# Designs tried in a protein design run: peptides against a protein of PDB entry 4CIC. Part 37

Target 1, 148 residues: chain A of PDB entry 4CIC
Amino acid sequence: KVSTKGHYGVQAMFDLAQHFGEGPVSLKSIAERQGLSEPYLEQLIAVLRKAGLVKSVRGAQGGYILAREPRDIKVGDIIRVLEGPIAPVESVSQDDPEHSLKFDFSVTKSVWEKVKKSIEEVLDSITLADMLKDAEEAQMAQGYMYYI
Target 2, 147 residues: chain B of PDB entry 4CIC
Amino acid sequence: KVSTKGHYGVQAMFDLAQHFGEGPVSLKSIAERQGLSEPYLEQLIAVLRKAGLVKSVRGAQGGYILAREPRDIKVGDIIRVLEGPIAPVESVSQDDPEHSLKFDFSVTKSVWEKVKKSIEEVLDSITLADMLKDAEEAQMAQGYMYY

## One batch from the design tools (peptide; aimed at target 1 S3 E83, target 2 S3)

Design b2_p19_2_s1 (made by RFdiffusion4, then SolubleMPNN; from b2_p19_2, 5 letters changed)
Fold by OpenDDE base, seed 2:
Structure b2_p19_2_s1 (fold): chain B 148 residues (1-148), chain C 147 residues (1-147), chain A 19 residues (1-19)
Amino acid sequence: as target 1 above (148 residues)
Amino acid sequence: as target 2 above (147 residues)
Amino acid sequence: DDSYAIGNTSDPSYSIGYT
């Protein structure tokens, strides 16, 4: 599973993408919109900032902005920053090298590697710009349903 | 992540697939080969049996067998039985329907749904028979490297 | 770090990341 950290990190980054070009967004405002605790969001943003996905703007109208255009930020980039490498299974600690038939381990590992690759491909195929577009399309579709 | 339960469940099912047609396999032997605790494996096998993926054979040479041919058991079937529906994210409990901008939630949800679908497609594309074949190919490749 | 398994199983599911 994507951790709560990854999930909320993508939400926070998407919120920043929605406000891209409008100036800095306060953590408070993101937290309120995304239903996150501000302290939790602060931790997420600190990691994202350190990774160069988010920039801090200082001042009275300070806050955070995306460090790159939404098209240049993949969901996979966000997840890798927050959660590390995508691993569909825990690397079973090689602690007992002796008794695990190395062979069975290799085949099972290959299954999880295929899953990993698939997840990576999906997450790397989706940018924040794609998410913005999907949001706009969904909003337009809802708007049309209220006028009929 | 695939839980330890899912991971070891696939290992146990693969072990049973390797012995398919040879008769019942004891939990002890599976546990030993797969590096699992026997009590933990017993819990996994109980779930798999209830789901009809494994059969219990009674008697002195009793144990467990696959309930179906390896080609008829997908990795996805095993995972769904052991872990339930593949969910790449926790369904954030809809507990606070009011303040989550339903819209942002929907877009983010769509990302995870795409991930879910992709995982399901992969896991449903792999059978225990495919795993057996991959094992045989790997064994042959290792055998050729020693000659 | 509440790493949740692919499924809602009671077993500690490990997160996609090494956190």
Scores: peptide ipSAE 0.029, ipTM 0.777, DockQ to the pose 0.237; fails the geometry check
OpenDDE base, seeds 1, 3, 4, 5: peptide ipSAE 0.027, 0.027, 0.028, 0.027; ipTM 0.770, 0.768, 0.776, 0.776; seeds 1, 3, 4, 5 fail the geometry check

Design b2_p19_2_s2 (made by RFdiffusion4, then SolubleMPNN; from b2_p19_2, 6 letters changed)
Fold by OpenDDE base, seed 4:
Structure b2_p19_2_s2 (fold): chain B 148 residues (1-148), chain C 147 residues (1-147), chain A 19 residues (1-19)
Amino acid sequence: as target 1 above (148 residues)
Amino acid sequence: as target 2 above (147 residues)
Amino acid sequence: DDSYSIGNTSDDRYSIGFT
């Protein structure tokens, strides 16, 4: 499961990818285009910046840019930064003694590990550049529908 | 994300698979072996029974059995019954008007759809029979470490 | 109504998600 944070983080990063090479983008403009609250976006961008996926540009025409080319940023990288490691099952905190899973269900854990690996493989196979390409293809397909 | 309900549901179904062919298993015995509360297990079993994955056997030696062979029950079937459709991202409830995702980000949605498909493929590729086999292999491997 | 939410993560000790 990708949280709302992960979802919106990918949207924000995708917006920055769409403007890559055009200079800094304001948080306000990203928030408006992506339907996010500006304060929420600030939190996301702060995390992404700290992780080195986003750079801040200072000044009147300042804002944010991708720190790397869209092809060099995987969706998996964004998700790991925002959500941490992809965990298929939350480990029961050791602290609830009554629900001590006495049996380390290694077999059940292995199922979730397979799910985790599959998610990671998918997310690591998709870059922001791939998303840009998909968007362009979708726009072309829509444009053809309006001109016919 | 598989919830606790999904996780424990798979554990309970796996316990029933381990006893498949041995007759009905009591909820109490499943709860004890799987480290679940009996009331919680009752809720899980009720859902699984309604979905036709589990059968109730009445009588003094009654309890529950798998409704089908372990090979005919996928982990994906259990998860779909307990959790509903596998969804990779929580849909932002339409009810928060301030966070109306104005842009149908078809591209972002496509990413999550790919993740969903991948999860479904994995969970549909694993049966309770596969889990039984993995358990047997793990037990054999542990047995070899003690000798 | 394609609610992409896998199970309600709130109380679920074993939720598969990003922590």
Scores: peptide ipSAE 0.035, ipTM 0.810, DockQ to the pose 0.209; fails the geometry check
OpenDDE base, seeds 1, 2, 3, 5: peptide ipSAE 0.034, 0.034, 0.032, 0.031; ipTM 0.805, 0.811, 0.804, 0.806; seeds 1, 2, 3, 5 fail the geometry check

Design b2_p19_2_s3 (made by RFdiffusion4, then SolubleMPNN; from b2_p19_2, 6 letters changed)
Fold by OpenDDE base, seed 1:
Structure b2_p19_2_s3 (fold): chain B 148 residues (1-148), chain C 147 residues (1-147), chain A 19 residues (1-19)
Amino acid sequence: as target 1 above (148 residues)
Amino acid sequence: as target 2 above (147 residues)
Amino acid sequence: DNSYAIGNTKDPSYSIGYT
């Protein structure tokens, strides 16, 4: 499961990628375009900034920019920052002894580890630049359908 | 995310696979070996039975068996039965308009679809027979370290 | 039913299962 936080975080980062090189983007404008609440977006951006994926620019035309080029930011990096390590199965914290998955059989763990690895490989194979390219291709395909 | 239901369902099915060909296994014995509550296991088994993955055997030595050979049951089949379609992202049900992921951008959706596909491919590539083999190999490896 | 989250369970917006 990708959390809402991870999902919206990827959307916000993609919005910043679309405006990369154009200068700082206001949180308000991102929130409007992505259909996010501004307070929620502030929380996401704060975490992303602390992780060094986003930079804040101060001033009247201030806002946020990507801290790196879109090609240097993987979707997996965004997810790890917002959600922590990718885990397909919640390790039941040892703290609730009654619901402790006591017998997490090594074999069943191996299944979930394979799933984890697969998810990581996919998310680490996709950059914000790849997403930009996919968006451009999708727009071009839609544009051609209107001329026929 | 695999739910607790999915996780325990796979464990229960694997337990049944380990005893495949030995006759019916009691829910009590599965619950004890897997560290599950018997009532919770009853719920899981009821769903799995309805889906045709498990059969009930009646009588004094009754219990449950796999409805198919371990090689014919994928982990993906178990997960789909217990959790429904594999979705990496909860489609925010249209019912909560305020938290509706309104602008699920096509591009972002494509990322999650790729993740979905990868999960499905992995889970559909693993059978209960594969899990049995992995368990045997792990036991053999542990046995050699004691020597 | 505690769904296993790839991410932090506090905001489980994306579940593999419909449970």
Scores: peptide ipSAE 0.033, ipTM 0.781, DockQ to the pose 0.262; fails the geometry check
OpenDDE base, seeds 2, 3, 4, 5: peptide ipSAE 0.031, 0.031, 0.031, 0.030; ipTM 0.780, 0.775, 0.782, 0.782; seeds 2, 3, 4, 5 fail the geometry check

Design b2_p19_2_s4 (made by RFdiffusion4, then SolubleMPNN; from b2_p19_2, 5 letters changed)
Fold by OpenDDE base, seed 2:
Structure b2_p19_2_s4 (fold): chain B 148 residues (1-148), chain C 147 residues (1-147), chain A 19 residues (1-19)
Amino acid sequence: as target 1 above (148 residues)
Amino acid sequence: as target 2 above (147 residues)
Amino acid sequence: DDSYSIGNTSDPSYAIGYT
């Protein structure tokens, strides 16, 4: 599973993408819109900032902006920053090298590597710009349903 | 992540697949080969048995067997039985319907649904028979490197 | 706590399954 950290990190980044070009967004406003605690969001944003996905803007109208265009930020980039490498299974600590039939371990590992690759491919195929587009399309579809 | 339960469940099922047609395998022997605690394996096997993926054989040479041929058991089937539906994110409990901009939630949800679908496709594309074949190929490749 | 996260985060990593 995507951790709460990854999940909320993607939400926060998407919120920043929705406001891209409008100037800095306050953490408070993101937290309110995304249903996040402000302290928790602050921790997420600190990591994202350190990774160069988010920039801090100082001043009375300060806050945060995306450091890159939404098209240049993949969901996979966000997840890797917040959660590290995508690992579908815990790397069973190699601590007991002796008794695990190395062979069975290798085959099972290959299954999880295939899952990992698949997840990476999906997450790297989705940008914040794609998410914005999907949002716009969904909003348009809802708008048309209310006018009929 | 696949839980420890899912991971070890796949290992245990693969062990049973390796012995398919040879008769019942004891939990002790599976536990020893897979580096699992026997009590933990017993819990896994109980779930797998209830789901009809494993059969118990009674007697002095009793133990467990696959309930189906290895080709008829997908990794996805094992994971669904042990872990339930593949969910890449916790369904954030709909408990606060009011303040979550339903829309942002929907787009983010779509990302995770795509991930879910991709995981399901992979896990449903791999059978225990495929794993056996991969094991045989790996063993052959190692054997050729030693000659 | 048998739930492994997709990432190395100490946050309750939600296992692919709901256990």
Scores: peptide ipSAE 0.033, ipTM 0.790, DockQ to the pose 0.283; fails the geometry check
OpenDDE base, seeds 1, 3, 4, 5: peptide ipSAE 0.031, 0.031, 0.031, 0.031; ipTM 0.786, 0.783, 0.785, 0.788; seeds 1, 3, 4, 5 fail the geometry check

Design b2_p19_3 (made by RFdiffusion4)
Pose (drawn by RFdiffusion4):
Formats: C-alpha cells, sequence, structure tokens
Structure b2_p19_3 (pose): chain A 133 residues (1-84, 100-148), chain B 132 residues (1-84, 100-147), chain P 19 residues (1-19)
C-alpha cells in the first residue's frame, strides 16, 4: 500500500516537473490537474519548500516551480523528505524485510523526475498506426 | 512499514521451519519462542493451514508442522496467502509504484524458508576467533 | 487503526497489504 503522502508528494512534484520550462504554476492549478485536495497540497508543498525541492515566486504568473532541475531530483529524495533488560537476538525474519527495504530504495533512487518526464512523453503519445511495432 | 500479519506470519512459518526435522510443535511453544500473542497466532495458523502451508498432527506430542518442505516455500508464498463516468489517463506516478511492487515481489520470491534456515545458521554461529 | 495511522504519518509503503 502506498501512503497518501507518497502518492500525492510524487504527483505534485511530477506536475511541477511537467511545467518546469514554462515557469511557475499556482497550487490551485496543480490540485485541479492532479485531483488533489488543495488544503492537503498546501501542507505538502510547505515541507517540500523547506526541503529546497520547490520554491515560490512572486510574479504575475507567480506560484511554484521546482527548485532543482528534474534530472537532479530522485523519486527517493522526495520520499525521504516526506518521511520522518536488553539483549541481542538476531532475527532472520527482520533481515528479509531489510532486503525488501533495500530493493525499494534502489528502485526509487534509480528514477528521476526527468526519467518520469521521458516516460510520460513515450507512453501517452500518438502516432501513425504503422509505427507501432 | 511491515504489517503485523506479515511479520508474525513469516516468524511463525520460520519457527516451524526450524523444527521441521524434529517434528510437530505446539502453538504455545511457537508463541513463546517468537514473542507472539497466542490468539493472534491461532488465527494466523488457521489461514496457513487452509492454504496447505501447515498441517495439524494428532499425535500425543503432536502439534503443527510445515505441510511442504522449507525449500518449497517462498516468503512470497506466505505473504500472498495472508493478503486479500469512466476514462483512461495513464499515470506515470502509478507506474513508479508498480516498479516498486515488482521489486518487492522479486525479493520475496527469491528467498525460501530453506534459505532462511541456512542464513540463520551462518549468522548465529560461534567459532574460534581465528576463523573470522 | 493505530498501525495504519502510523503508516500514513511516517511511511510511504506498507507491506503486507491489508485485505
Amino acid sequence: KVSTKGHYGVQAMFDLAQHFGEGPVSLKSIAERQGLSEPYLEQLIAVLRKAGLVKSVRGAQGGYILAREPRDIKVGDIIRVLEGSLKFDFSVTKSVWEKVKKSIEEVLDSITLADMLKDAEEAQMAQGYMYYI
Amino acid sequence: KVSTKGHYGVQAMFDLAQHFGEGPVSLKSIAERQGLSEPYLEQLIAVLRKAGLVKSVRGAQGGYILAREPRDIKVGDIIRVLEGSLKFDFSVTKSVWEKVKKSIEEVLDSITLADMLKDAEEAQMAQGYMYY
Amino acid sequence: SAEMTDFEENYAIYIAAPN
């Protein structure tokens, strides 16, 4: 199960990545395109802003823009920002979960917002039918 | 975060794997060794039994034993047993989570209870210090 | 549940998905 915060955090950062070249966009516009609740987004952006992943701009087309290029933002970075008598007895079971954790970390660190932008272009495109191989 | 059911399901199955050659063990003994609540364990075992992963034995010193050899039980098998208008718009974000899901499935399918037994022996051993 | 609340507050991924 993916948490609401992970899903919405990545969705919002990806929406900003899709508008990075065009410039700042309002939070309302992000919420509208992504189907997110504005109050929740406002809180999410506040953390991402403190983390240096997004920045606010005061322009007419003010609003929010990525603070780092998409190629320099791993999905794992976003997730890391949003997340927060005695004896030793080794647990092999816990070691299995550590391996699960490591593999997840590896996948999320292997994908950047730029990679997601490239995938978005390839997957949702249109073309003449003869070119589908 | 790992659910209570995944953690306790794997713990209980691994305890049975550690006692597979010796024979049946009581649920109380599993709960004691693994620090588990007996009521929760009993409910857990009932599902594992229905799935053919464990079997009850009448015996006298009877109890429960694995229904398949440890080498034939993947950790992923245990997890899979315990788990249970319109338009299209592709979500690249959801495709990321699909990749995460695939990697987890791959890790859990690559580890059997026999692998865990081998790892348990190697990690919890003692030997002359010169061999480290 | 408390476990699910902890998940939503602190983690991105919950393993062994709920029924």

Design b2_p19_3_s1 (made by RFdiffusion4, then SolubleMPNN; from b2_p19_3, 10 letters changed)
Fold by OpenDDE base, seed 3:
Structure b2_p19_3_s1 (fold): chain B 148 residues (1-148), chain C 147 residues (1-147), chain A 19 residues (1-19)
Amino acid sequence: as target 1 above (148 residues)
Amino acid sequence: as target 2 above (147 residues)
Amino acid sequence: SKELEDFEKNDSLYLTDPN
C-alpha cells in the first residue's frame, strides 16, 4: 500500500501542477482543495521542498510552485521522496537482530523484487503532466454526458 | 510493502510445496526451516487452512499439506488470503470517518489502481511450482560454481 | 508476543519502509 503520506503527497503535487504557470499557490488553498489539514500539508511541503520538487516564493502573493515542469516530475519521484525506496516487503527494522529475516530465502526475495520492479515501472511511467491530461479528459467526458 | 504476514505466509506455503507428495509436515519442522516462531506459524496456518489452501492431517504422522498442487496455487492467492484484496493505498481504517479519503480524486485513484493491477498481475503470474523451479535452478547454478 | 500483536493488527501492506 502507498502510505497516507505518499497518497497526500501526490495529491498536493497534482494540485500544484494544475496551477503551474499561474504563480505561487498558498498552502491554505491547497489544503482546502485537497481536503488536507494545513499542518499536515506543511510537513509534506517541507519534505518536497528539501528534495527540490517544490519551490517557495516569498511576498504578499507568495506560496509554493513546482520546481520543474509537470512533465519532468514522475509519480515515482514523489513517492521516493516521501517514502524512500519502494520496498516490496516491510523490512523488519534492522534494529531487532533477532527478527532479521535470516532466511531471506533467495526465492521469496526474487518474488518481492519482481513486485518492486513492477511498481517502479508503473510509477515512473506516470508524470504530473499525464495526470493533468487524464483530468482534462475526465472533465470533457463529464461535460459531454450532460449535453447528451 | 508486503506485510510480514504475507511474507511469512509465502515462505510457509513454499516450504509445504517443497514437501508436496512426501506426506504431512509438522508445524515445528516448518518453523525450524523457515525461521518462524511456532505460535506465529499456527496463526498463519489456521488462516490458510480456513481459506482451503492447506489441509490438516490427523494422527501420529499428522501435520499439514497443500490442499492443491503447487502449480494451482498462485502467490497472489496466498497474499489475498492473508492480507485481503491488494490495496495500493493504505485505506485509512474505515473506523475514522473524519479521515475518510473524501477527495478520492479520480485521477489519483487511477494511479493507485494501475499500481494495484500491476502488483496483481505479477503475483498471479507466479505459482508455487514456479518458485520450486527457481529454487532448483538456483541450487544447480551454485553446484556448477563449485565445480 | 510482539509478533502476535503484529499479526492481530492486520498490518496492511505498507509500501513504505517503516524506517
Scores: peptide ipSAE 0.020, ipTM 0.779, DockQ to the pose 0.159
OpenDDE base, seeds 1, 2, 4, 5: peptide ipSAE 0.019, 0.020, 0.021, 0.020; ipTM 0.774, 0.781, 0.775, 0.777; seeds 1, 2, 4 fail the geometry check

Design b2_p19_3_s2 (made by RFdiffusion4, then SolubleMPNN; from b2_p19_3, 12 letters changed)
Fold by OpenDDE base, seed 2:
Structure b2_p19_3_s2 (fold): chain B 148 residues (1-148), chain C 147 residues (1-147), chain A 19 residues (1-19)
Amino acid sequence: as target 1 above (148 residues)
Amino acid sequence: as target 2 above (147 residues)
Amino acid sequence: SEELKEFEENSSLLLTDPD
């Protein structure tokens, strides 16, 4: 399961992408649109801001904007910021002296490393711009289904 | 993260694969070799047995064996048995009536579905036989580094 | 092992035990 943190982080970033170029968006508005608690969103945004994915704008119309264009933000970037490195399979303790255990562990580790690599490749292949495009396509498809 | 359950399940199944054809292996021996608690392994094996991936052998030399050849057991099969379907992103509550939320939800969901599919493809591409081969290759490589 | 816990904690994307 994608962590709730990763899921909501991507949602929040996607919301900011949808409003990119329109100026700063309030956390309240993002929270309302994404079904998130404002306090939870504040925590997410704080992390994303610190990582340089989001910028805060001060003033009467203050809020948050993407720090980069949607095309320059990968889903993988968001996940890495929020969840840390897609966990290196922490090497189970090298301390088991028996040769057989080390070997078995290495093989199982390789399976998870392959999974990790696959996840990374997928997440790094998807930008917020890709998500915006997918959203537009889905909206168009839904509009056409009502006219048929 | 592969759940501890999934990880240990794959380890236990791999141990059984390494001993495939040698007869039944005791849970104790698997637990010792894999660094698992025997009670935890008992729970894993019970699930794997119920799913038909492992067979119990009764008698003085009783224990467990793979129910199928290592080539016929995918890592994905083990994970699905132990963890259930690779969890669809639990659909955040469909109950938000606003059209925009549904749409955004669908797009984000599609990302996770792509991830899920990728994971499934990887796990379904790896059999216990592949793992045995990798183990053999790794052992050979280590043997050559010491000489 | 502690390492498995760390792997479980850090790999937020992978199959969290639902419990």
Scores: peptide ipSAE 0.039, ipTM 0.796, DockQ to the pose 0.390; fails the geometry check
OpenDDE base, seeds 1, 3, 4, 5: peptide ipSAE 0.020, 0.025, 0.021, 0.023; ipTM 0.783, 0.791, 0.790, 0.791; seeds 1, 3, 4, 5 fail the geometry check

Design b2_p19_3_s3 (made by RFdiffusion4, then SolubleMPNN; from b2_p19_3, 10 letters changed)
Fold by OpenDDE base, seed 3:
Structure b2_p19_3_s3 (fold): chain B 148 residues (1-148), chain C 147 residues (1-147), chain A 19 residues (1-19)
Amino acid sequence: as target 1 above (148 residues)
Amino acid sequence: as target 2 above (147 residues)
Amino acid sequence: SEELEDFEKNSAILLTEPD
């Protein structure tokens, strides 16, 4: 489940990645750039901070920074922090004793487990650094389209 | 999103696959075997029938059958019928003019598109026949554990 | 936004164990 939390969490983390090395970013500025409510972002940042993906910087120019380099943060890491483990399809309560039902549940479960694994593999294959690179490439492509 | 609808739809279709060639199966019997409410199953079957994945058979021994062989029905086909296209992330309304916001949305969108594609590939790689085979193998494995 | 939410919702449902 990429919840709304997961999505916005990835956006917020990506914003922090774009500013990585430039110093702390205020929640207000992230909220404005990402179209998020500041209160919602505060909740996300609190979770991300607790998980050690984000650090708070205090001072007049205080805010938040990535706790790790963008290359060391996978999208999967962000999602796991915000949503928990991509829940394996909780087997429908095995309590119906008829053998046939349990078996059918097992096969269907295996389908969803394959889907889950595939999602995890994709999310674990993408870092914030990969996202930054993709952004740069997209900007260059757009820039070239304006100059032609 | 494998909604509850998608999940139960796959279960219902798998039940029909298990009985493929044996004649029509009643909704009641599917509901009982799959732990589904009959009214819910009726809704699922109506959609699946409209999409041409299931056929209704009339008569005293009437019910439902797969409209195609199990090998010709992908899990992805069932999910697309029940949930619609695994929606491409409709781009957030492009109306916010600030260039930076649009760009960030594009990159995050690409992540989700990759996830979507991966899901589609998995679901399209699995047929009801594959599920039947997996079921048979699992039953054999369980049977051998009891001997 | 809505499509992403739908994708997230859809992905979330795929990943949530049916109760």
Scores: peptide ipSAE 0.110, ipTM 0.789, DockQ to the pose 0.181; fails the geometry check
OpenDDE base, seeds 1, 2, 4, 5: peptide ipSAE 0.085, 0.093, 0.082, 0.100; ipTM 0.788, 0.794, 0.790, 0.792; seeds 1, 2, 4, 5 fail the geometry check

Design b2_p19_3_s4 (made by RFdiffusion4, then SolubleMPNN; from b2_p19_3, 11 letters changed)
Fold by OpenDDE base, seed 1:
Structure b2_p19_3_s4 (fold): chain B 148 residues (1-148), chain C 147 residues (1-147), chain A 19 residues (1-19)
Amino acid sequence: as target 1 above (148 residues)
Amino acid sequence: as target 2 above (147 residues)
Amino acid sequence: SEEEKEFEENSSLLLTEPN
């Protein structure tokens, strides 16, 4: 499962992709458009910046930009930065010896590894540029429905 | 993400599949083999029984059996019974209006729908019979490494 | 019990689409 952090992180990165080439975007404007709290967005952007996916621009018209072109950022890259490795099963904390998945039967583990691989393949196949294209196609489809 | 409930549910169902045709298996024996608490396993089995994946057999040698053949039970069926619909994103509790995913932008939603579909396809492609076969192949491979 | 709470909490982590 993608956490709320991963979900909102992809939304924030997509907002920055929509404004790519237009200059720096303020956190306030991203928060307003994406329905996020500004403090929560600050935490997300701090992690994304540290990972080199976002750049901070200083000045009166300062804000944030993508550090790379939208085509060079996969959804999988965003999720790995925010959540770490994609895990299909919650790791039961190794520290509780009573609930340690002691018998992670090799066979059940293989099921979860197949799920993991499938999720990784999907998320690594989608770039921010692909998402931009999908948004444009959706807007065109809505525009045509109003003229019929 | 599959919860601990889903994980242990698949383990318990796989244990029942390994004993399919041998008669009823006690919860105690499943718990011991799978490293589960018996009370936790009772809760899992109650849900699986209500969904018609497991049957209870009464008597002195009573216990549980699969309600269907291992080939007729998908991993996806077990997960849906225990966890509900496969969701790629954790539902932010609708009750916190500040954290309501208000702007599920259609485009971001489509990403998660693709992930959901991919997970469903994988889990629906694996039966308990496939897992039994994989276990047999793994045991044979270990036996050959000792010679 | 604490085990029942853990069982319920682990169930809530999945997006149950409201039917």
Scores: peptide ipSAE 0.020, ipTM 0.789, DockQ to the pose 0.136
OpenDDE base, seeds 2, 3, 4, 5: peptide ipSAE 0.022, 0.022, 0.021, 0.023; ipTM 0.798, 0.794, 0.792, 0.799; seeds 2, 3, 4, 5 fail the geometry check

Design b2_p19_4 (made by RFdiffusion4)
Pose (drawn by RFdiffusion4):
Structure b2_p19_4 (pose): chain A 133 residues (1-84, 100-148), chain B 132 residues (1-84, 100-147), chain P 19 residues (1-19)
Amino acid sequence: KVSTKGHYGVQAMFDLAQHFGEGPVSLKSIAERQGLSEPYLEQLIAVLRKAGLVKSVRGAQGGYILAREPRDIKVGDIIRVLEGSLKFDFSVTKSVWEKVKKSIEEVLDSITLADMLKDAEEAQMAQGYMYYI
Amino acid sequence: KVSTKGHYGVQAMFDLAQHFGEGPVSLKSIAERQGLSEPYLEQLIAVLRKAGLVKSVRGAQGGYILAREPRDIKVGDIIRVLEGSLKFDFSVTKSVWEKVKKSIEEVLDSITLADMLKDAEEAQMAQGYMYY
Amino acid sequence: LPTESALTIASETPLAERL
């Protein structure tokens, strides 16, 4: 199960990545395109801003823009920002979960927002039918 | 975060794997060794039994034993047993989570109870210090 | 925002429903 925070955090950062070249966009526009609740987004952006992943701009087309290029933002970075008598007895079971954790970390660190932008272009495109191989 | 069910399901199955050659063990003994609640364990075992992963034995010093050899039980098998207008718009974000799901499935399918038994031996051993 | 994990593993289903 993917948490609401992880899903919406990545969605919102990806929406900003899709508008990075064009410039700042309002939070309202992000919420509209992504189907997110504005109050929740406002809180999410506040953390991402503190973390240096997004920045606000005061322009007419003010609003929010990525603070780092998409190629320099791993999905794992976003997740890391959003997340927060004695005796030793080794648990093999716990070691299995550590391996699960490591594999997830590896996948999320292997994907950047730029990679997601490239995938978005390839997957939602249109072309003449003869070119589908 | 790992669910209580996944953690206790794997713990209990591994305890049974550690006692597979010796024979049946009581549920109370599993709960004691693993620090589990007996009521929760009983419910857990019932599902595992229905799925053919464990079997009850009448015996006298009867109890429960794995229904398949440890080498034939993947950790992923245990997890899978315990788990249960319109328009299309592709979500690249969801595709990321699909990749995460795939990697987890791969890790859990690559580890059997036999692998865990081997790891348990190697990690919790004692030996002359010169061999470290 | 809370600081929960992005992922929960082993998707929760009541044990009774698996019978």

